# Peptides against a protein of PDB entry 4GMN: the designs that were tried, part 116

Target 1, 375 residues: chain A of PDB entry 4GMN
Amino acid sequence: RYANITLLALVTLASIGTDFQETLVKGNQGSRESPISAADEEWNGFDDADGDAMDVDQKSSSGEDQEEDYEEIDVKEDDEDDDDDSITSEMQADMERVVGADGTDDGDLEDLPTLRELIQTAVPQLIRLSNLPIDSDESLTIQSHALSALNNISWTISCLEFANGENANIHNAWYPTAKKIWRKTILPILEADSADLKLATQVTSLAWAVARVLHGETPTDGNPHRKFISLYHSSKQQAGGNSNSIEEPEDPFQGLGVKCIGVVGSLAHDPAPIEVNREVGVFLVTLLRQSNNVPPAEIVEALNQLFDIYGDEELACDKEVFWKDGFLKHLEEFLPKMRTLTKGIDKRTQPELRTRADEALLNLGRFVQYKKKHA

## One batch from the design tools (peptide; made by RFdiffusion4, then SolubleMPNN)

Design b2_p16_2_s3 (from b2_p16_2, 9 letters changed)
Fold by OpenDDE base, seed 2:
Structure b2_p16_2_s3 (fold): chain B 375 residues (1-375), chain A 16 residues (1-16)
Amino acid sequence: as target 1 above (375 residues)
Amino acid sequence: MRKWLVSREELLAELA
């Protein structure tokens, strides 16, 4: 009886995290273009204002429009507009305020009561539930649902813009809580060294969501980047041996390997210790060198993480790691391999993977050119 | 980013 009420409450909290993201996406579509995942943003380089626009006269070759009369198969999309009436008016009002609020610097969420209660009341209980001793299948289920709720909340908050002081009140409220999730939930699970790949996937997803906000300010105690690198390698060894491997997720980007790359990439951002940055950078560059044995989605994620970590030349990691360890040479040598990899992805069967690989290839070309100019 | 959320269906399947 009590277990079922607790589980229902955890499912409800995880659902609130989902509904909050959906409301955020709907609210942002009214004011700015689609929330491109930060991984789908085209890296345009830094605007050097003095770039003479070379007019590349792209001669419009007039390809003859063969009007192939595609018969309109009137697929009645039953727009089951499931008006999911589940979005509370309070949560919608909080999202409208998040999109419209000039960031008041006080970490007081007075104007965001639902988000305040989620961060200040719900998350501390979820952290407690995720730390219960596992002595029964019920305790394991409670931990899993607590991790799912923490994941959904953390991912949703990581979709907010915090650059340039945007949403500073939310950032300031979330930041200590995110560090608490890391220290009290993520680290203890990683230290338990469980062979449970489901639990490892849940904690790694949560770790990525948390690290997307904390970046290089994520606590480095116990070298968690090495644990995620070890988990990456262990997951590859298990997939090769037993045919009863956990069904590879239908989405290639939801794989444990991609999640591990996303976590360690986020952990390596400034102001991360240079040694942490180096170990992660070497790991990512090594994936590119071994690309023949690495899933395309992991290559895409590894490239995006390398661009984010080493995009800024003013950072200490640019001089002390990128240039010192000769990463440019490895990226340049990878360009022809990336072209081959991207062309090998079928647009019909894997449209998202192909799009993100085309973008990562474009960004790799631009990044290599940028770094050559600033050498 | 939605793909990183645990779906309601997945949450309910673990309750069953």
Scores: peptide ipSAE 0.096, ipTM 0.735, DockQ to the pose 0.803
Fold by OpenDDE base, seed 3:
Structure b2_p16_2_s3 (fold): chain B 375 residues (1-375), chain A 16 residues (1-16)
Amino acid sequence: as target 1 above (375 residues)
Amino acid sequence: MRKWLVSREELLAELA
């Protein structure tokens, strides 16, 4: 009975994290629909008049109209407007304020009571529940649901813009909590060296969400980037051996390999130590060199991470890693391989993977040209 | 970005 109530509460907290993200996406769509006045550039279409009238007479085949009496099955659309009132008016009001808030620097979430309670009250309990001794299937289930709730909250917060001091109040409230999740939930699970790939996938997803906000300010204690690189390699070795069909996630971007790349890429951003940046950069460039044996989704993610890490020439990692370790040569040599890889993806069966690969290929061409101009 | 969330359906399936 108490277990079921705890599980229901954890599912509810994880759902709240999802509903917040949905509200943020809807709010950001509404703000972009500021009518850019279609300047009616009257593209005066060319007058080309003359195209001749060729009369081709093709004949009359009288296929018989079999009136198949489609019985109009009056599918009563029971518009069960299940107004899934899951989004409380308070949650919606908090998210509308987040999208509109010119960042007041005070880390006080006075105007965001629901988000405040999630960060200050719920997350500390979720961290506690994720650290319970695993002595039963019930404790394992509680840990899994606590990780799911932490994942959803952390991902939702990571979807906010924090560049240029935007949402500074939320960033300042989340930052110490994100570091606490890292130190108390993520690191202990990574150090336990569990062979549980489900748990490894959950903690890696959470680690990526947290690292998307902390970037190079993520705690470097115990070299977590090396643990995720090791996990990447271990996951590839296990997938090759035991035919325990871990159902390859239907989405190629949900794979543990992609998540590991996303984590280590995020950890390598400035102000990460140059040696952490170098080890991650070498790992990512090595994936491109070995691309024949790497899933296309992991190549797409590795490219995006390389663009984000090395896109700024003013950063110390540009001179000390990118140029010094000769990464431009490897990116240029990979360009024809990326074209072949992208063309090999079927648009009908994998439309998203193809779209993201086409984008990454375009960006790779632009990035190589940019770096050659700034050499 | 939604793809990285645990869906409501996945959360409910783990309770069943």
Scores: peptide ipSAE 0.103, ipTM 0.734, DockQ to the pose 0.802
Fold by OpenDDE base, seed 4:
Structure b2_p16_2_s3 (fold): chain B 375 residues (1-375), chain A 16 residues (1-16)
Amino acid sequence: as target 1 above (375 residues)
Amino acid sequence: MRKWLVSREELLAELA
């Protein structure tokens, strides 16, 4: 009886985290055109204002008009108006304030009562529940649901912009809580070294969401980047041996390998210790060198993480790792392999994977050219 | 980004 009430409360908290994310996406769609996911921001390079448009006179070779009859696939947007009336008016009002806050109102979390209660009241209880001794199937179920709720809340908060002091009130409230999740929930589960791949996937998803906000300020105690690299390798060894299909998630980007790359990439961002950055950078570049044996989605994520880590030449990791360890050469040598890999993805069967690979290929070309100019 | 969230359906399926 008490367990069922606790589980229902945990499902409700996880659902609230999802509903907040949905409201943020809807609110941002009203102010920005197409939600270029922060992962889908085409790296345009630094606008060198010297627009000497070299007129590359691309002589229009008159390719023959193959009228490919684009059958207008009338994608009926089944507007399944699933009027899931689940979004409370209070949650909507809080998210409208977060999206509509021009960066001038250092508004206290006092103006965001629902978000405040999630961070200050709910998350500490979820951390407590995720740390219960596992002595029964009931305690394992409670831990799983507590991790799901923490995951959804943490992912939702990680979708907020915190650059240039945006949402500073939310960042300041979340930052100490995110560090508590890391130290009290994530690290103990990683240290328990359980053979439970479901639990490993849940904790790795949560770790990525938390690390997307903390970046290089994520606690380095116990070398967590090495634990996630080890988990990456262990997951590959298990997939190769037992035909117990861990149902590879239908979405290639939801794989444990992608999640491990996302975590370690995020941990390597400035101001991460140079040694942590180097170990992660070498890991990511090694994946590119071994790309024939690496899923395409993991290559896409590894590239995006490399761009985010080494995009800024003012950072210490650019000089001390990127240039010193010769990463440019490895990226340049990978460019023709990436073209082959991307062209090998069927647009009909894997449209998202193809789109993300085309983007990562474009960004790789631009990134290599940028780094060559700034050598 | 939604894809990293545990869906309501998954949450309810684990309670059933």
Scores: peptide ipSAE 0.097, ipTM 0.732, DockQ to the pose 0.828
Fold by OpenDDE base, seed 5:
Structure b2_p16_2_s3 (fold): chain B 375 residues (1-375), chain A 16 residues (1-16)
Amino acid sequence: as target 1 above (375 residues)
Amino acid sequence: MRKWLVSREELLAELA
């Protein structure tokens, strides 16, 4: 009885996190500049004012008109009117305020009561539940659902813009809580060294969501980047051996490998210790060098993380890691491999993977050109 | 963005 009530409450909290994210996405689509996720941002470099347009002579080859007849698949929208309107209206009102709030306030969430209660009341309980002693299948289920709720809340908050002091009230309220999730939930689970790949995937997803806000300010105690790199390698060794393939998620970007890359990439941002940055940078560049044995989605994520980490030449990691360890040469040598990899992705069967690979290839070309100009 | 969220359907399927 108490377990079922706790599980229902955890499912409800995880659903609130999902519905909040959906409302954020819908609100941002109404504003013409959807914040492209950092994974989908076209890296434009710094505005060098000297736009000498190189005329690329596109020779038009006249390939023939095959009229493929598009059969209109009449997808009947079954409008199942699920009447749970009450929770959605307060959350919608909070999200409409978040999309418009240039709020310079010192972490006061008075105007965001739902988000306030999620951060201040729900998350501390979820942290407690995720860190209970595991002594039964029921306690494992409670931990899993608590991690799912923390994941959904953390991902939703990580999709808010915090650049230029935007959403500063939310950032200031979330920041200490995010550090608490890291220290009280993520680190203890990573230290338990469980062979449970489901738990490892859940904690890695949560770690990525938290690290997308904390970046290089994520606590470095116990070298968590090395634990995620180790987890990456361990996951590859298990996939190669037993034909009990963990069903690779239908979405290539939901794989444990991609999540590990996303975590360690986020951890390597300034002001991360230069040694943490170096170990992560070397890991990411090594994936590119070994690209023949790496899933395309992991290559795309590794490239995006490298652009984000080393895009700014004023950062200490540019001089002390990028240039010093010769990363430019490895990126330049990878360009022809990336072109081959991207062209090998079927647009019909994997349209999203192809699009993100085309973008990452474009950004790699621009990034290499930028770094050569600033050498 | 939706990709990293645990769906309501997945959460309910684990309770069944």
Scores: peptide ipSAE 0.096, ipTM 0.731, DockQ to the pose 0.800

Design b2_p16_3_s2 (from b2_p16_3, 10 letters changed)
Fold by OpenDDE base, seed 2:
Structure b2_p16_3_s2 (fold): chain B 375 residues (1-375), chain A 16 residues (1-16)
Amino acid sequence: as target 1 above (375 residues)
Amino acid sequence: TIEEMKKYLEEAKKKK
């Protein structure tokens, strides 16, 4: 009985996270700027940004970890059989406010009560449920659903614009929670070194969503980038040997390899340690050099991550990694291979993969030209 | 699912 109620609550929280994302995307269709994954924007170079880099004085408030006593949520059996797969009026109102909000800077979500309760009340419980001892198929199911809910919430929030102080209230509320998800959910699962590729795919998906907001401020403790690189290589070795091919997801961009690239790319952004940046950059450039044996979607993701990491010449990683390790030569040598790869994708059977490969090819040409001008 | 969310985001981009 309790397990079924817990599973229902987890499924509901996962659905809420999906419905929020749908509402956000629908709301942003009315506003000119849709929160696109940075991967799908045409990279125009940094030359047009006369944008004053506001020094965000990150006052590192050393908030003492108050051990908030996790009160046991007495899940009242409210028998609301409302099969309405519809976005709640409160969720819609919160998303309309997010699209319209001149954000107040203080991380206050007073005007976003549903999002506040999702971050402050639901996410801590999902973190707890993701950390249950795995002793039964039931505990595995609970963990999987908790990870799915955390994933959907984290992806939804990662689709908000946080540039230029946009949604600063949501960013400030999410940032400590995102770090808590990383430390309490993601790292323990990665440290358990489970051969469960389903669990590895779930945690890698969550890690990507979290790292898309935290970037180089993602905790580097235990070198998680190396664990994801190892997971990338392990996933390729297993696909060759066991006839239990986990059905490659119908979407090429949902593959574990793409997710690993997305995580490690996000982890390598400034202010990541230069050695983390170097190890990731070398990994990504190595994929391009080995492109004959790499799925096209992973090449597209690896290129986009390289553009995002090394697009800014003012960053320490440009001088200390990009130029020092000779990445420009590898990118230039990859241009003719990328043209061949992109042309090999059938527009009829894989229209999305072809579009994203055409964009990544265009951006690669622009990026190589930009870096040659600034050499 | 992430798959549904990403597909939805990409479909939403294609409608612009």
Scores: peptide ipSAE 0.013, ipTM 0.494, DockQ to the pose 0.050
Fold by OpenDDE base, seed 4:
Structure b2_p16_3_s2 (fold): chain B 375 residues (1-375), chain A 16 residues (1-16)
Amino acid sequence: as target 1 above (375 residues)
Amino acid sequence: TIEEMKKYLEEAKKKK
């Protein structure tokens, strides 16, 4: 009885986190496209006020319109009113306020009561449930659902804009909770050194969502970046051996390899220790050098992380790592490989992967030019 | 349901 109520409650929290994300996406669609695209913002170098739009002369090849007469199959709309009443009017009102809020700097979520209860009441219980002793399949199930709920909440919050002091109240409320998730949930699971790839994928997804907000302020205790790099390599060794592949997620960007890259990239941002930044930067550049054996989605993520980490020339990591370790040469040598890789992606079968690879290729060209100008 | 979750969280507070 209590287990079923706990499970239902955890499923409900995971659904609330998803619905919250979808509603933020729909609310932001009035101004900007999908929140997955917030990581796919075209990297305009810090100096590019003068973006000369290269006129890509789209040579209109007049393909003949074959009018294939698709017969209107009158599919009766059976209005199955799936009243998935998961979104309360209170949650919707909180979403509308988050999308419309001129950021009040007070870390008081007074105007966001549902989000406040999620951060202050639900998350501390989810952290507790994720730390239960694993003594049964029931405790494993509870942990998995607690991690899923923490993941959805953390991802949703990581999709909010925090630049220029936007959503500062949410950031200030989330920041101590995010550090608590890291120290109380993520680190203990990483230290347990479990061979459970499902658990590893869940904790890595959660770690990425948390690190996307904390960046280089993510606790460096125990060098977690090395644990995620080790997990990346271990996941590649296991995928090569057993043809009972964990079904590669239909979405190439949901893979454990991409998630590991996203975590370590986010951990390497300023003010991360220069040695953490160096170890991550060398890992990412090494993936580009070994690109023939790396999935395209992992290359796209590794490039985006490199642009974000080394985009600012005022940061200590630019001089002490990027220039000192000769990363520009590796990026320039990778540019023709990236062109070949991107052209090899079929637009019909993998449209998203192709779009994100085309963007990452464009950004790589711009980034190399920017860094050459500032050399 | 959200109501069942609210109730669960309140029961969890009472057990501390």
Scores: peptide ipSAE 0.000, ipTM 0.399, DockQ to the pose 0.050
Fold by OpenDDE base, seed 3:
Structure b2_p16_3_s2 (fold): chain B 375 residues (1-375), chain A 16 residues (1-16)
Amino acid sequence: as target 1 above (375 residues)
Amino acid sequence: TIEEMKKYLEEAKKKK
């Protein structure tokens, strides 16, 4: 009875998190700034003052619906036709305020009571539930649902713009909680070195969502980037042996490999230690050099992460890593391979993967030209 | 360097 109520509450929190994400995406489609998925930013270059701004039609690429395959707990649909939109009117009002908030309010989440309760009341309980001793299938189920709810909440918050001090109140409220999720949930699970690929995928999804907000300010204790690089390599070794069909995610971007790349890319941003940046940058460039054995979606993600990490020439990583380690040569040598890879993707069977590969190819051409101009 | 990191990644694979 209590377990079922806890499970229902976790499923409801996960659903609320998804619906919140969807509505933020829909709300931002009405404002000219699409939620810039780090994957969907057309890399426009850094404005040299003389650049003819070509009007590039911002195609809103769809948010990655993390359809976490919730095992259909046969909750008998009692057919009560109450269209109880999972979004409360209070939550909708909070969402409308978040989408409409000019980033000037240093205020407490006083005007965002639902988001405040989510961050301050729900998340600390979810962190506790994700850290329960695993002694039963019930404790595994509770951990999974707690991770899913944390994932959806963290992804939703990661879809907010925080650049230039936008949403600073939400950022300031989330930042200590995100660090707590990292230290209390993510790191302990990564340190347990479980062979459970489902758990590894859930924790890596959560880690990506958290790292998309914390970036280079993510706690470096225990070299988490090396753990995710190790997980990336371990996942590739396991997929080759046991035909326990972890159903290849129907979405190629939902793969553990992509998620590992997204995490380590996000961890390598300024102000990350230069050695962390170097290790990640070399990992990503090494994927491009080995592209014949790497899924196309992982190549797309690795390119986007490289653009984001090394776009700014004023950052210490540009001089100390990008130029010093000769990354431009590797990117230029990869251009003809990327053209071949992208052309090999069937537009009819994999339209999204083809679109994102066409964009990443365009961005790679622009990025190489930019870096050659600024050499 | 990329070669040093290849070596690092190969050594990391040998420690598991």
Scores: peptide ipSAE 0.007, ipTM 0.478, DockQ to the pose 0.011
Fold by OpenDDE base, seed 5:
Structure b2_p16_3_s2 (fold): chain B 375 residues (1-375), chain A 16 residues (1-16)
Amino acid sequence: as target 1 above (375 residues)
Amino acid sequence: TIEEMKKYLEEAKKKK
């Protein structure tokens, strides 16, 4: 029974995750923004109507045409027709309704029966499986699969729009469940202080997905932000020692360091306690000051988190942390370093990292200008 | 402050 619910949830989630990624990719073919770009929103600031477009005079330096002969590598698409007929027509119809739902506030979860069963039936079992006593390699495997399933659910739900009351039915159903995942799965694993970096990466990914919905309403019991900051520093100390094969993920944004930054950034949003916000804000600003020893992807994530946390001047954290602790000066001093860092990323070998760094550099310039007007 | 947090992180490292 549990294995079948976990398998059905994993299949449902693989399908939801894949079709949601495909639908995000199809939706995003209309808007040139990447589906990973929930952090790539162009920070426009508040609408100050004075559109003085600074003409950046792009001097076209004529570099010579070296015709590099691109050999067409004929990649044979081996059409392995894996007939994974596992996507039920009901699952696909629920996904099309969730992604195509222009925020009709009137929908109960009765119109989303698969998502309802996922939240109400599957997730409580996955939480139970993630809390089994670890006494065998089998119990460790079950925990890892349960965490992977919870991660995929939580990420998929965290990619839904909840602003302006959109998807309010899903948000209201998910919110108590997300808090339960946090208290019953994430916190106990973080408190066990396991040396298992795989488990730490899985729980940190899950924590980020949950915190992207709960933000500053994430339970602050036991100061989890300090545990993730400690994990960040511990991961850096281990990477500097033995060159042993922690395969740095091929994607620089899938690294444990980026995930730790994403979690603590999300935890620091209003209505988080001002002391939690301060500790996180100081951590993020300290990464920028130490940028010569920090991976570029972690700098990009730390900038985006700082924009999201301190973008609104009406929030208590703006006055009590941003201005009081002098963050503007550190951001302004970082601007020339960010330009150098971004220019140092090869567009050919790391196109995504370069794009996200160019956007974060643009947003940093805008953010510094905005904060200087409101000083 | 950044200095207090550096001190806190150093003290946390001394307790492990």
Scores: peptide ipSAE 0.006, ipTM 0.470, DockQ to the pose 0.011

